# Peptides against a protein of PDB entry 3QIS: the designs that were tried, part 308

Target 1, 334 residues: chain A of PDB entry 3QIS
Amino acid sequence: PSLELSRREFVFENVKFRQLQKEKFQISNNGQVPCHFSFIPKLNDSQYCKPWLRAEPFEGYLEPNETVDISLDVYVSKDSVTILNSGEDKIEDILVLHLDRGKDYFLTISGNYLPSCFGTSLEALCRMKRPIREVPVTKLIDLEEDSFLEKEKSLLQMVPLDEGASERPLQVPKEIWLLVDHLFKYACHQEDLFQTPGMQEELQQIIDCLDTSIPETIPGSNHSVAEALLIFLEALPEPVICYELYQRCLDSAYDPRICRQVISQLPRCHRNVFRYLMAFLRELLKFSEYNSVNANMIATLFTSLLLRPPPNLMARQTPSDRQRAIQFLLGFLL

## One batch from the design tools (peptide; made by RFdiffusion4, then SolubleMPNN)

Design b2_p27_7_s2 (from b2_p27_7, 9 letters changed)
Fold by OpenDDE base, seed 5:
Structure b2_p27_7_s2 (fold): chain B 334 residues (1-334), chain A 27 residues (1-27)
Amino acid sequence: as target 1 above (334 residues)
Amino acid sequence: SWAEEDERLFREIREEMEKLREEYHKL
């Protein structure tokens, strides 16, 4: 069997968080026999491609002289955004198109990723006084490394070493402030806030706005701004409540005093973001007659974002653990 | 109360961030 490929090199320019890009190519059976094709893993890889890449179809049959279109889809989800922001991964891959009883065909994927404040750590963002797209990539790496070290020092209650010439970090990321302050100013009376989905185009504009500017106003509907806040919290590499405190939050869920003590042990940026969000959500709840928002809805929604199970917990969160997590958050909303 | 302290933090953050925005737009 033999295939002809219309293209073997693919370039994905300016790849962004949640922005789908597609490149297409054709494969043709120029042989005399039917063939089965499939994308196969490289040696020692578990998958045929990186998590941000997909081929569609990834397998199929071709009769002699048959042609099929294959789509290469690049999509940076919450699962890939952090490693791309840090430069640990890149928009580079090699796909192996295998032909049964035939040869392998190699496809080269390349491109560039544009860093996002989405999927960047709270610690790093607190050190970014400018939009992330204005920060050199080398400095982003340094900020993530330094942020990890400062998180560990904060958790260990280590006295900060000498206040060297490092600029004081922000109390919260400016991106969280931009989102929350917009919602606080303009969305407290918005009917079905956090219940109505945003527009995908507006979400992309909001992401691009936060990555490139410090606006006076965020573009898009209040629903899109609200959903952008949810997406931001979901995309955090470390949730607002650090994984190390997850079990203690569940164990304390029915003791409001212990809950407050657990939150006091968060790293400064995480603690400030948590308290800032709780202040906003309590304000939003004062307008429940207008926005149809209630404490149970908010607690249920935000618990999954703020209080995620640690990745090392292979066990699914039990219904009891979920109820404890909701109860923990309710103690800050009521 | 803790709620009043969080509302204070909310205001302090706004004041800090408004200055940051003003400084950014002056460059």
Scores: peptide ipSAE 0.639, ipTM 0.960, DockQ to the pose 0.827
Fold by OpenDDE base, seed 4:
Structure b2_p27_7_s2 (fold): chain B 334 residues (1-334), chain A 27 residues (1-27)
Amino acid sequence: as target 1 above (334 residues)
Amino acid sequence: SWAEEDERLFREIREEMEKLREEYHKL
């Protein structure tokens, strides 16, 4: 069997977080026999493509003289955004289109990724006084390394960060402030806040706005701004309550004094973001008559974002652990 | 109270960030 491919080289320019890009090509069976095609893993790979790439269809049958369109879809989710922001991964791959009892056809995927504040660490973002798209990629790497070292020093209760010649970090990421300050100003009376989904186009505009500017106002509806905050918190490589404190939060969930002591042990940026969010959410709860928001809804929603189980424990989270996690957060909302 | 301390932090963050935004738009 043999295939003809209409194209073998694909370039995905300006790939962004949560922005789907598609490139299409045709495969044709110019043989006299039916053929089965599939994308196959390269040697030593477990998957036929990187996590941000997919082929649709990834396998199929072609009758003689049949032609099928294959879509190559590039989509950077929360699962790929961090490694692309750091430059650990890139928009480059090679796909192997295998023909049963036939040849392998190689497809070259290339492109460029545009960094996002989404999927960047709280520590790195606290050092970014400019939009992430204005930060040189080399400096993004340095900021992530410095952020790791600061987190470790903070956790070890080592010497207060030398107020050395490094610019003082922000108390919280400016992106968190932009989102929360907008919601605080404009969304406290918004009915069904955090319950109504945002618009996908508005979410993309909000992401692009936060990545490229420090606006006076965030574009889009209050629902889209609220969802953008949830997406931001979900995309964090480490949750606002760091993984090291997860179990202690659960163990303390019914003692408000111990809960506060656990939060006091967070890295400075994480602690400030937590306290800032709790202050905002308590303010939002004062308007429950207008926004239909209640403490149980907010605690349930934000617990999954702020108090994520460590990756090694995700599969083991019990309903009791979830209830303790909710109770922990409720102690800061009430 | 802890709530008053968080409300203080909320105000301090606003003041810092409003200044940061003003500095950014002056460049």
Scores: peptide ipSAE 0.636, ipTM 0.960, DockQ to the pose 0.810
Fold by OpenDDE base, seed 1:
Order: C-alpha cells, then structure tokens, then sequence
Structure b2_p27_7_s2 (fold): chain B 334 residues (1-334), chain A 27 residues (1-27)
C-alpha cells in the first residue's frame, strides 16, 4: 500500500491558551489495494501526539483512489498550559502516519506558544507587575524558580531572608484583581451570575486582555468575566488552597476556628487570594435578591476550583469528602 | 473581626493595584 500526502509540514503560529487552531491536509490512496492508516506512537512515546495536538480522523480505511481530509487540531487546555508557559514543552511534535503492512510517513509539527497568566503560579504572578506578554521568557523562568523557593520558605515557616533588591511582590495577582474588581463594580446585580455561561469569543478577548494589558475595564459581558475567573482558578498549577492543606480543610470543615487557622498557614499569595475571593463572594451574596446567587451555589461551584484534591487522591474523592469541602468553604461565606 | 480584616485587605489591594495601573499607563 502507498499514500500521497498533500502536506507534511505544519506551522502553528501564535498558539494561545484555549484558542483552537486547525490545519488540514489530504491523504490519497494512490495504490491498487485498500489500505488502513493510523497515527502511531514513536518508539518511546505512549501516545501518537502531545496532549495539545489531535488528528481527526486518527485512523481509517482508504479504498483505491480514495482521498480523506485529516484535521490537525492544536488546543492548549488547562492540562498543557503550565508546561507551555514555563517553556518545559513547546509547540513541536512529529506525527507518524502508519500504513498497515506499508511504510511510515512523518509529519512535522512546529510553531510558537504565547505565554498566558492562565496556568501560571500565584507566586509568579504576584511578582509580575507587567502583563505576562511583556515579561521576557528568561525572567519567567527566574520568577518560577524564585516562586518555588518562597513557597517552600513560607510552608517551612522560615524567617524571610533579608529583602534583597527584589521588588516587593503584589498581595494578589493583578489578573485576579482585574477580574474580581470588575465583577465587584459591575456584576453584583447581574442575574444568574456564575450560572449563565460566557461567550467563547469574549473569553478569548478577556484572556488576551489580561495577558497583554492592565485595562481600566475587562471586555465582555459580566457572565464572560465571571467565567474567566472560574477558568483562571481552574487553570492554576496549584489550587488557591495548596494541596498540602487539602486534608486538613476536610478535617476542620465543621470547626470555623480551625478552618481559619488552616487558611492562615497558606503561603502569603494563596492566603491573600483566598481571603480576597471570600470578601468578594460575601459582598456578592448581599445582592442575592438581584443576582439569584446563594451561599450553597457559590460554595459548590468554588469548592471544586479552590479546594482540589491532590492528583493522587482525585480518583478517591468520596461524596462525604465533597460535602466536607463544601462545608469548609461555606464557613467563609456565611 | 475576621470579616473586617478581609474588607481591609480588599481595600488595600484596590489602592495598591490602582496605583500599579497608573504607573503602568505612565510608561
């Protein structure tokens, strides 16, 4: 069997978080026999492609003189955004298109990724006084290394080493402030806030706005700004409540004094973000007659974002653990 | 109270960030 391919090199320029890009090519059976094609893993890989890439279809049959269109889809989800932001991974791959009892065809995938504040650590973002797109990649690496060291020092309750000539970190990421302060100003009376989905186009504009500027106002509807806050919290490499405190939050869920003590043990940036969000959400709840938002809805929604189980425990979360997690958050909303 | 401390934090963050935004737009 043999195939002809219309293209073998693909370039995905300016790949962004949550922005789907598609490139298409044709494969044709120029042989005299039916053939089965599939994308196969390389010798040391478990998957035929990186997590941000997909082929559609990834397998199929071609009759003699048949042609099929294959879509190469590049999509950076929350699962790939952090490793792309750090430069640990890149928009580069090689796909192996295999023919049953035939030869392999290699496809080259290349491109560039544009860093996002989405999927960046709270610690790094607290050191970013400019939009992430204005921060040199070398400085992003240094900021992540410094962020790791500060988190460790905070968790170990080590005395802050002398404030070297490092600029004082922000109390919270400017991106969280931009989202929350917008919602606080404009969305407290918004009916069905956090219940109505945002527009995908507006979400992309909000992400691009936060990555490239410090605006006076966030673009889009209050629903899109609200959903962007949820997406931001979901995309954090570590949740606002650090994984190390997850079990203690569950164990304390019915003692409001212990709950407050657990939150006091968070790293400064995480603690400030948590307290800032709780202050905002309590303010939002004062307008429940207008926005139809109640404490149970908010606690249920934000618990999955703020108080995530560690990756090793995700598959073991019980309904009781979920209820304790909700109860923990309710103690800060009431 | 704990709520008053969070309301204080909320105000302090606004003041810091409004200043940051002004400094950014002056560059």
Amino acid sequence: as target 1 above (334 residues)
Amino acid sequence: SWAEEDERLFREIREEMEKLREEYHKL
Scores: peptide ipSAE 0.639, ipTM 0.961, DockQ to the pose 0.797
Fold by OpenDDE base, seed 2:
Formats: C-alpha cells, sequence, structure tokens
Structure b2_p27_7_s2 (fold): chain B 334 residues (1-334), chain A 27 residues (1-27)
C-alpha cells in the first residue's frame, strides 16, 4: 500500500485561547490495493496528538485512486491554556500517519501561541499592571514562579507580605475589575443576566480586548461580558477558593462565622477577588425585579466556578457535597 | 459589617484601577 500527501508541514500562526484554526490536506491512495490509515501515538505517548490538536478523520479506508480531505484543528481550551501561557507546552507536534502493512508518514506541526489573561493565575495577574501581550514571555514564567512562592508563604502564615522591594501587587486582577465594573455600571438592570448566552464573536473580541488593552469600555453585549466573566473564572488554573480550603468550606457550610474565617485564610489576591465578586453579586441581587436574578440561581452558577473539588476528589463529589458548596456561597449573598 | 467592608473594598479597587487606566493611557 502507498499514500500520496498534498502537504506534510503545517504552521499555525498566532494561536489564541478559544480561537479555532483549521488546516486541510489531502491523502490519496496511489497504490493498486485498498488501504487503511490511522494516526498513531509516537513511542511513549498515550495519544496520537497533543490536547490542543485533532485530526478529522483520524482513521479511514481508501480504495485505489480514492482521495480524502483531512482537517487538522487547533483549539486551545481551558485544559491547555495554562501550560501554553507558561511556555511549558508549545504549538509544536509530530503526527504519525500509519498505513496498515505500509510505512509511516510524518506530519510536522509548528506555530506560535499568544498568551492570554485567561488561564493565568490570580497571583501573576495581580503583578501585571500592563496587558499580558505587552509582558515578555520570559517575565510571565518568572511571575508565575514568584506568585506560587508568595501564595505558599501566605497560606502558611509564615512571612508577613514584605511590603518592601517589589512594586505593590494590584488588589485584584485588572481584567476582573474591567469585567465586573462594566457589569456593575451597565448590566444591573439587564433582563436574564447570566441566563442568556453571549455571542461567540463578541466573546473573542472581549478576550482580545483584555489581553491587549485597558479599555474605557468593554465591547459587546452585557450577556457577552457576563459570559466572559464565567469563562475567566472557569479557566483559572486554581479556583478563586484554593483547593486546600475546599473541604473546610463544605464542613463550615451551615456556620456563617466559620465560613468567613475560612475565606480570611485565602491568599490576599484570592480573598480580594472573592470579596469583590460577592460585593458585586449582592448589588446585582438588589435589582432582582429587573434582571430576574435570584440568590439560589447565582449560588448554583458560581459554586461550580469558585469552589471546584481538587482533581483527586472530582470523581467522588456527592450530591450532598454540591449542596454544601451552594450553601457556603449562599451565606455570602444573603 | 462584613457587607460594608466588602463595599469599601469595592470602592478602593475602583479608585486604584481608574488611576492605573489613566497612567496606562498617558504612556
Amino acid sequence: as target 1 above (334 residues)
Amino acid sequence: SWAEEDERLFREIREEMEKLREEYHKL
């Protein structure tokens, strides 16, 4: 069996969070026998490609002189955004197109990723006084490492935040302020806020706006700005309530005094973001007659974003644990 | 109250961030 490939080298320029890119090529059976093709894992890999890449179709059968189009799709989700922002992963891969009883064909994938404030830690973003696209990638790595070390010191209560040598971090990320301050100014009377989905084109414009500027106003509808806030919170590498405090939040869910003590133990940036969001959501609830938003709906929506189970407990979350997590947030909204 | 402390934090964040935005647009 033999295949002819129209292309073997693919370049994905300016890959961005949630922006689908597609490159197509053709494979043709130039042999005299039918052939089966498949993309196969490299030696020591479990998958035929990295999580941000897919081939469609990834396998198939070709008669003699038959041709099929294959799409290579690059899509950076919440599951790949953090490792691409840090430069731990890159837009580089090698695909192995295997021909049954034939040879392997190698495809080279290359490109560049443009960093996003989506999928970046709250600690790193509090140190970024400029848009993330203005920050050198080398400095992003250093900011993530320094942010991790300061988070650990804060959780351990060992070192007072040395007010001294480094520029004072922001109280919250500027990106969270931009989203929340827009919603506070323009969306408190918006009917079906957080219930109506945004427009995909507007969501991409909002992401690009937050990554590249500090605007006077965010582009798009109030629904798109509200959904962008949900996407931002979902894409955080660590949730606003740190994984280390998850079980304590569940255990305290029916004691409002203990709930407040648990929140006081969060790292400064996480604590400030939590309190800032709760202040905004309480203000939004004053307009419930106009926006159709109630405390139970908000608590149910934001619980999955703010209070995620640790990765080792995800498969074990009970309906009781979910109800305790909702009750924990309700104690800050009522 | 805790609500009043969070409303204070909300105002302090706005003042800090409005200043940051003005400084950014002057460069």
Scores: peptide ipSAE 0.633, ipTM 0.959, DockQ to the pose 0.802

Design b2_p27_7_s3 (from b2_p27_7, 12 letters changed)
Fold by OpenDDE base, seed 1:
Structure b2_p27_7_s3 (fold): chain B 334 residues (1-334), chain A 27 residues (1-27)
Amino acid sequence: as target 1 above (334 residues)
Amino acid sequence: SWHEEDLKFFEEIRKEMEELRKEYHEL
């Protein structure tokens, strides 16, 4: 059996967080026998492609002289965004299109990724006074390294070394301020806030806006801005409440005094973001008659974002753990 | 109260960030 491929090289230019790109090619059975094709893992890989790539169809049968269109879909989710932002991974892959009892055909995937404030650490974002797209890639690497070292020093309760040569970090990321300040100014009276989904096009505009500018106003509906805040919090490599404090939050959930003591032990940027968000959400709850938002809804929604179980415990979260996590957050909303 | 302290902090952030936005547009 043999195949003819219309293309073997694919370039995905300007790949962005949550923006789907598609490239198509055709495969044709130019043989005299039916054939089965499949994308197969390389010798050292568990999957036929990287997590941000998909082939559709990834397998199939072709009769003699049959042709099929294959879509190569590039999509950067929250699961790939952090490693692409840091440059640890890149928009590069090799696909192996296997023909049963035939040859292997290699497809080259290449491109460039555009960094996002989504999936960047709170510590790194607090050092970014400019939009992330204006930050040189070399400086992004340095900021992530410095971010890691500062978090480690904060957790160890080490006195900060003389910050005398670096610009004072922001108290909270400007991106979370932009989202929250917009919602505070314009969305407190928005009916069904955080209950109605945003528009995908508006979400992309909001992401691009935050990555490229410091606007006076965020584009899109209040629902899209609200969903962008949820996406931002979900995409954080470390949740606002650090994984190290997760169990202590659950254990303290019914003691408001201990809850506050646990939060006081967060790294400065995480603690500030938590306080800032809780202040905003308490203000939003004052308008519950207009926005239909209540403390139980907010606690249920934001608990999964702010107080995520550590990756090793995700599969083991009990209904009791979830209820304690919600109760912990309720103690800051009431 | 801690709510009043967090609200004061919220307003402090707004002020600091409005200054940052202004500086960014003046450059």
Scores: peptide ipSAE 0.698, ipTM 0.970, DockQ to the pose 0.821; fails the geometry check
Fold by OpenDDE base, seed 4:
Structure b2_p27_7_s3 (fold): chain B 334 residues (1-334), chain A 27 residues (1-27)
Amino acid sequence: as target 1 above (334 residues)
Amino acid sequence: SWHEEDLKFFEEIRKEMEELRKEYHEL
């Protein structure tokens, strides 16, 4: 059996967070026998491609003289955004198109990724006074390393940050401020806020706006801005409540004094973001007659974003743990 | 109260970030 491929080299330029790109090629059975094709893992790989890539179809049958279109889809989700922002991963892969009882065909995937404030750590973002697209990639790496070291120092209650040598970090990321300040100014009276989904095109415009500028006004509807805040919080590599404090939040959920003590132990940027968000959400709840937003809805929605179980415990989260996590946040909203 | 302290902090952030936005647009 043999295949003819219309193309073997694919370039995905300017790949962005949540922006789907597609390249297509044709495979043709130029043999006299039916062929089964499949994309197969390389040696030591568990998957035929990287998490941000897929082939559609990834397998199939071709009759003699049959032709099939294959789509190569590049999509950077929350699961791939952090490693692409850091440059740990790149828009490069090799696909192996296997033909049963035939030969392998190699496809080369290449391109470039454009960094996003989505999927970047709170610590790194607090050091970015400019849009992330204005920050040199080399400096992004340095900011992530410095952010890790500062987080560790803060957790260890070591010596006060030597205020002298580096520019004072922002108290909260400017991207969180941009989203929250827009919602605070324009969305407090928005009916069904956080209940109505945004538009995908508007979400992309908001992401691009936050990555490239410090705007006076965020583009899109209040619903799209609200959803962009949720996407931002979901895409954080570490949640606003650090994984190290997750269990203590659950254990304290019915003692408001202990809850406040647990939050006081967060790294400075995480604590500030938590306080800032809770202040905003309490202001939003004052307008519940206009926006139909209530504390139980907000606590339920934001709990999954702010108080995520550690990756090793995600599969073990009980309904009781979820209820405790909701109760923990309710104690800050009421 | 804790809520009043967080509201003051919310307004502090707003002020600092408006200054940051202004600085960014003046460059």
Scores: peptide ipSAE 0.696, ipTM 0.969, DockQ to the pose 0.845
Fold by OpenDDE base, seed 5:
Structure b2_p27_7_s3 (fold): chain B 334 residues (1-334), chain A 27 residues (1-27)
Amino acid sequence: as target 1 above (334 residues)
Amino acid sequence: SWHEEDLKFFEEIRKEMEELRKEYHEL
């Protein structure tokens, strides 16, 4: 069997968080026998591609002289954004198109990723007084590494950040402030806030706005701004309530005094973001008659974002654990 | 109350960030 490929090199320029890019190519059976094709893992890989890449179709049959279009889809989800922001991963891959009883055909994927405040740690963002796209990539890496080390020191030593010659970090990320301050100013009376989805185009504009500027006003509907806040919280590499405190939150869920003590043990930026969000959500709840937002809805929604089970416990989360997590958050909303 | 402290903190953040926004647009 033999295939002809219309293209073997693919470049994905300016790849962004949640922005789908597609490149297409054709494969043609120029042989005299039917062939089965499939994308296969390289040696030592578990997957045929990186998590931000997909081929569609990834396998199929071709009769002699048949041609099929294959789409290469690049999509940076919450599951890929952090490793791309840090430069641990890059928009580079090699796909192996295997022909059964035939040859391997190599496809080269390349491109560039544009860093996002989405999927960046709270610690790193608190050190960014400028939009992330204005921060040199080298400095982003250093800020993420340093922020991780400072988080660990903060958890272990309870020592104030050394007032060394580094600029004082922000108390909360400016991106969280931009989203929350917009919602506080313009969305308190918005019917079905956090219940109505945003527009995908507006979400992309909001992401781009937060990545590139410090605007006076966020573009898009209140629903899109509200969903952007949810997406931001979901995309955090470490949730607002650190994984290390997850079990203690569940264990304390019915004791409001212990709940407050658990939150006080969060790293400064995480604690500040939690307090800031809870203050906002309590203000939003004052307008329940207008926005149809209630404490149970908010607690249910935000618990999955703020109080995520550690990856090792995710498969073991019981309905009881979920209810305890909701109850924990309710104690801060009421 | 802790609610009043968090509301004061919320307003402190707004003030600090409005200053940051001004500094960003003046450069």
Scores: peptide ipSAE 0.698, ipTM 0.969, DockQ to the pose 0.840
Fold by OpenDDE base, seed 2:
Structure b2_p27_7_s3 (fold): chain B 334 residues (1-334), chain A 27 residues (1-27)
Amino acid sequence: as target 1 above (334 residues)
Amino acid sequence: SWHEEDLKFFEEIRKEMEELRKEYHEL
């Protein structure tokens, strides 16, 4: 069996968080026998491609002189955004298109990724006084490494924040402020806030706006700005309540005194973001007659974002653990 | 109350960030 491929080199320029890119090519059976094709893993790989890439179809049969279109889809989700922001991974791959009893055909995938404030750590964002697209990629790597070290020092209570000559970090990320301050100014009277979905085009404009500017006003509807805040919190590599405190939050859920003590042990940026969000959400609840928002709805929605189970416990989360997590957050909303 | 302290902190953040936005647009 043999194939002809219309293209073997693919370049995905300016790949962004949540923006789907597609490149298509044709494969043709130029042989005289039916063939089965499949994308196969390289040596030592478990998957035929990286998590941000897919082929559709990834396998199939071709009769003699049959042609099929294959789509190569690049999509950076919350599961790939952090490793691409840090430069740990890149928009580069090699796909192996295998023919049963035939040859291997190699496809080269290349491109560039544009960093996002989505999927960047709270610690790194607190050190960014400019939009992330203005920060050199080399400096983003250094900021993530330094941010990890400062988180560890803060959790261990070992070193007072050295008032050293580095510019004072922001108390909260400017991107969280932009989203929350817009909602506070314009969305407190918005009917069905956090219940109506945003528009996908508006969400992309909001992400691009936060990555490239410090705007006076965020573009899009209040629903799109509200959903962008949820996406931002979901995409954080470390949730607002650090994984190390997850179990203690559940154990304290019915004691409001212990709950406040657990939150006081968060790293400074995480604690500040938590306090800032809780203040906003309590103000939003004062307008419940206008916005249809209640404490149980908000607690249920935000608990999954702010208080995520550690990866090793995700498969073991009980309904009782979920109820305790909701009860923990309710103690800050009421 | 802790609610009043968090609301004061919320207003402090707004002020600090409005200054940051102003500095960014003056460059």
Scores: peptide ipSAE 0.695, ipTM 0.970, DockQ to the pose 0.841

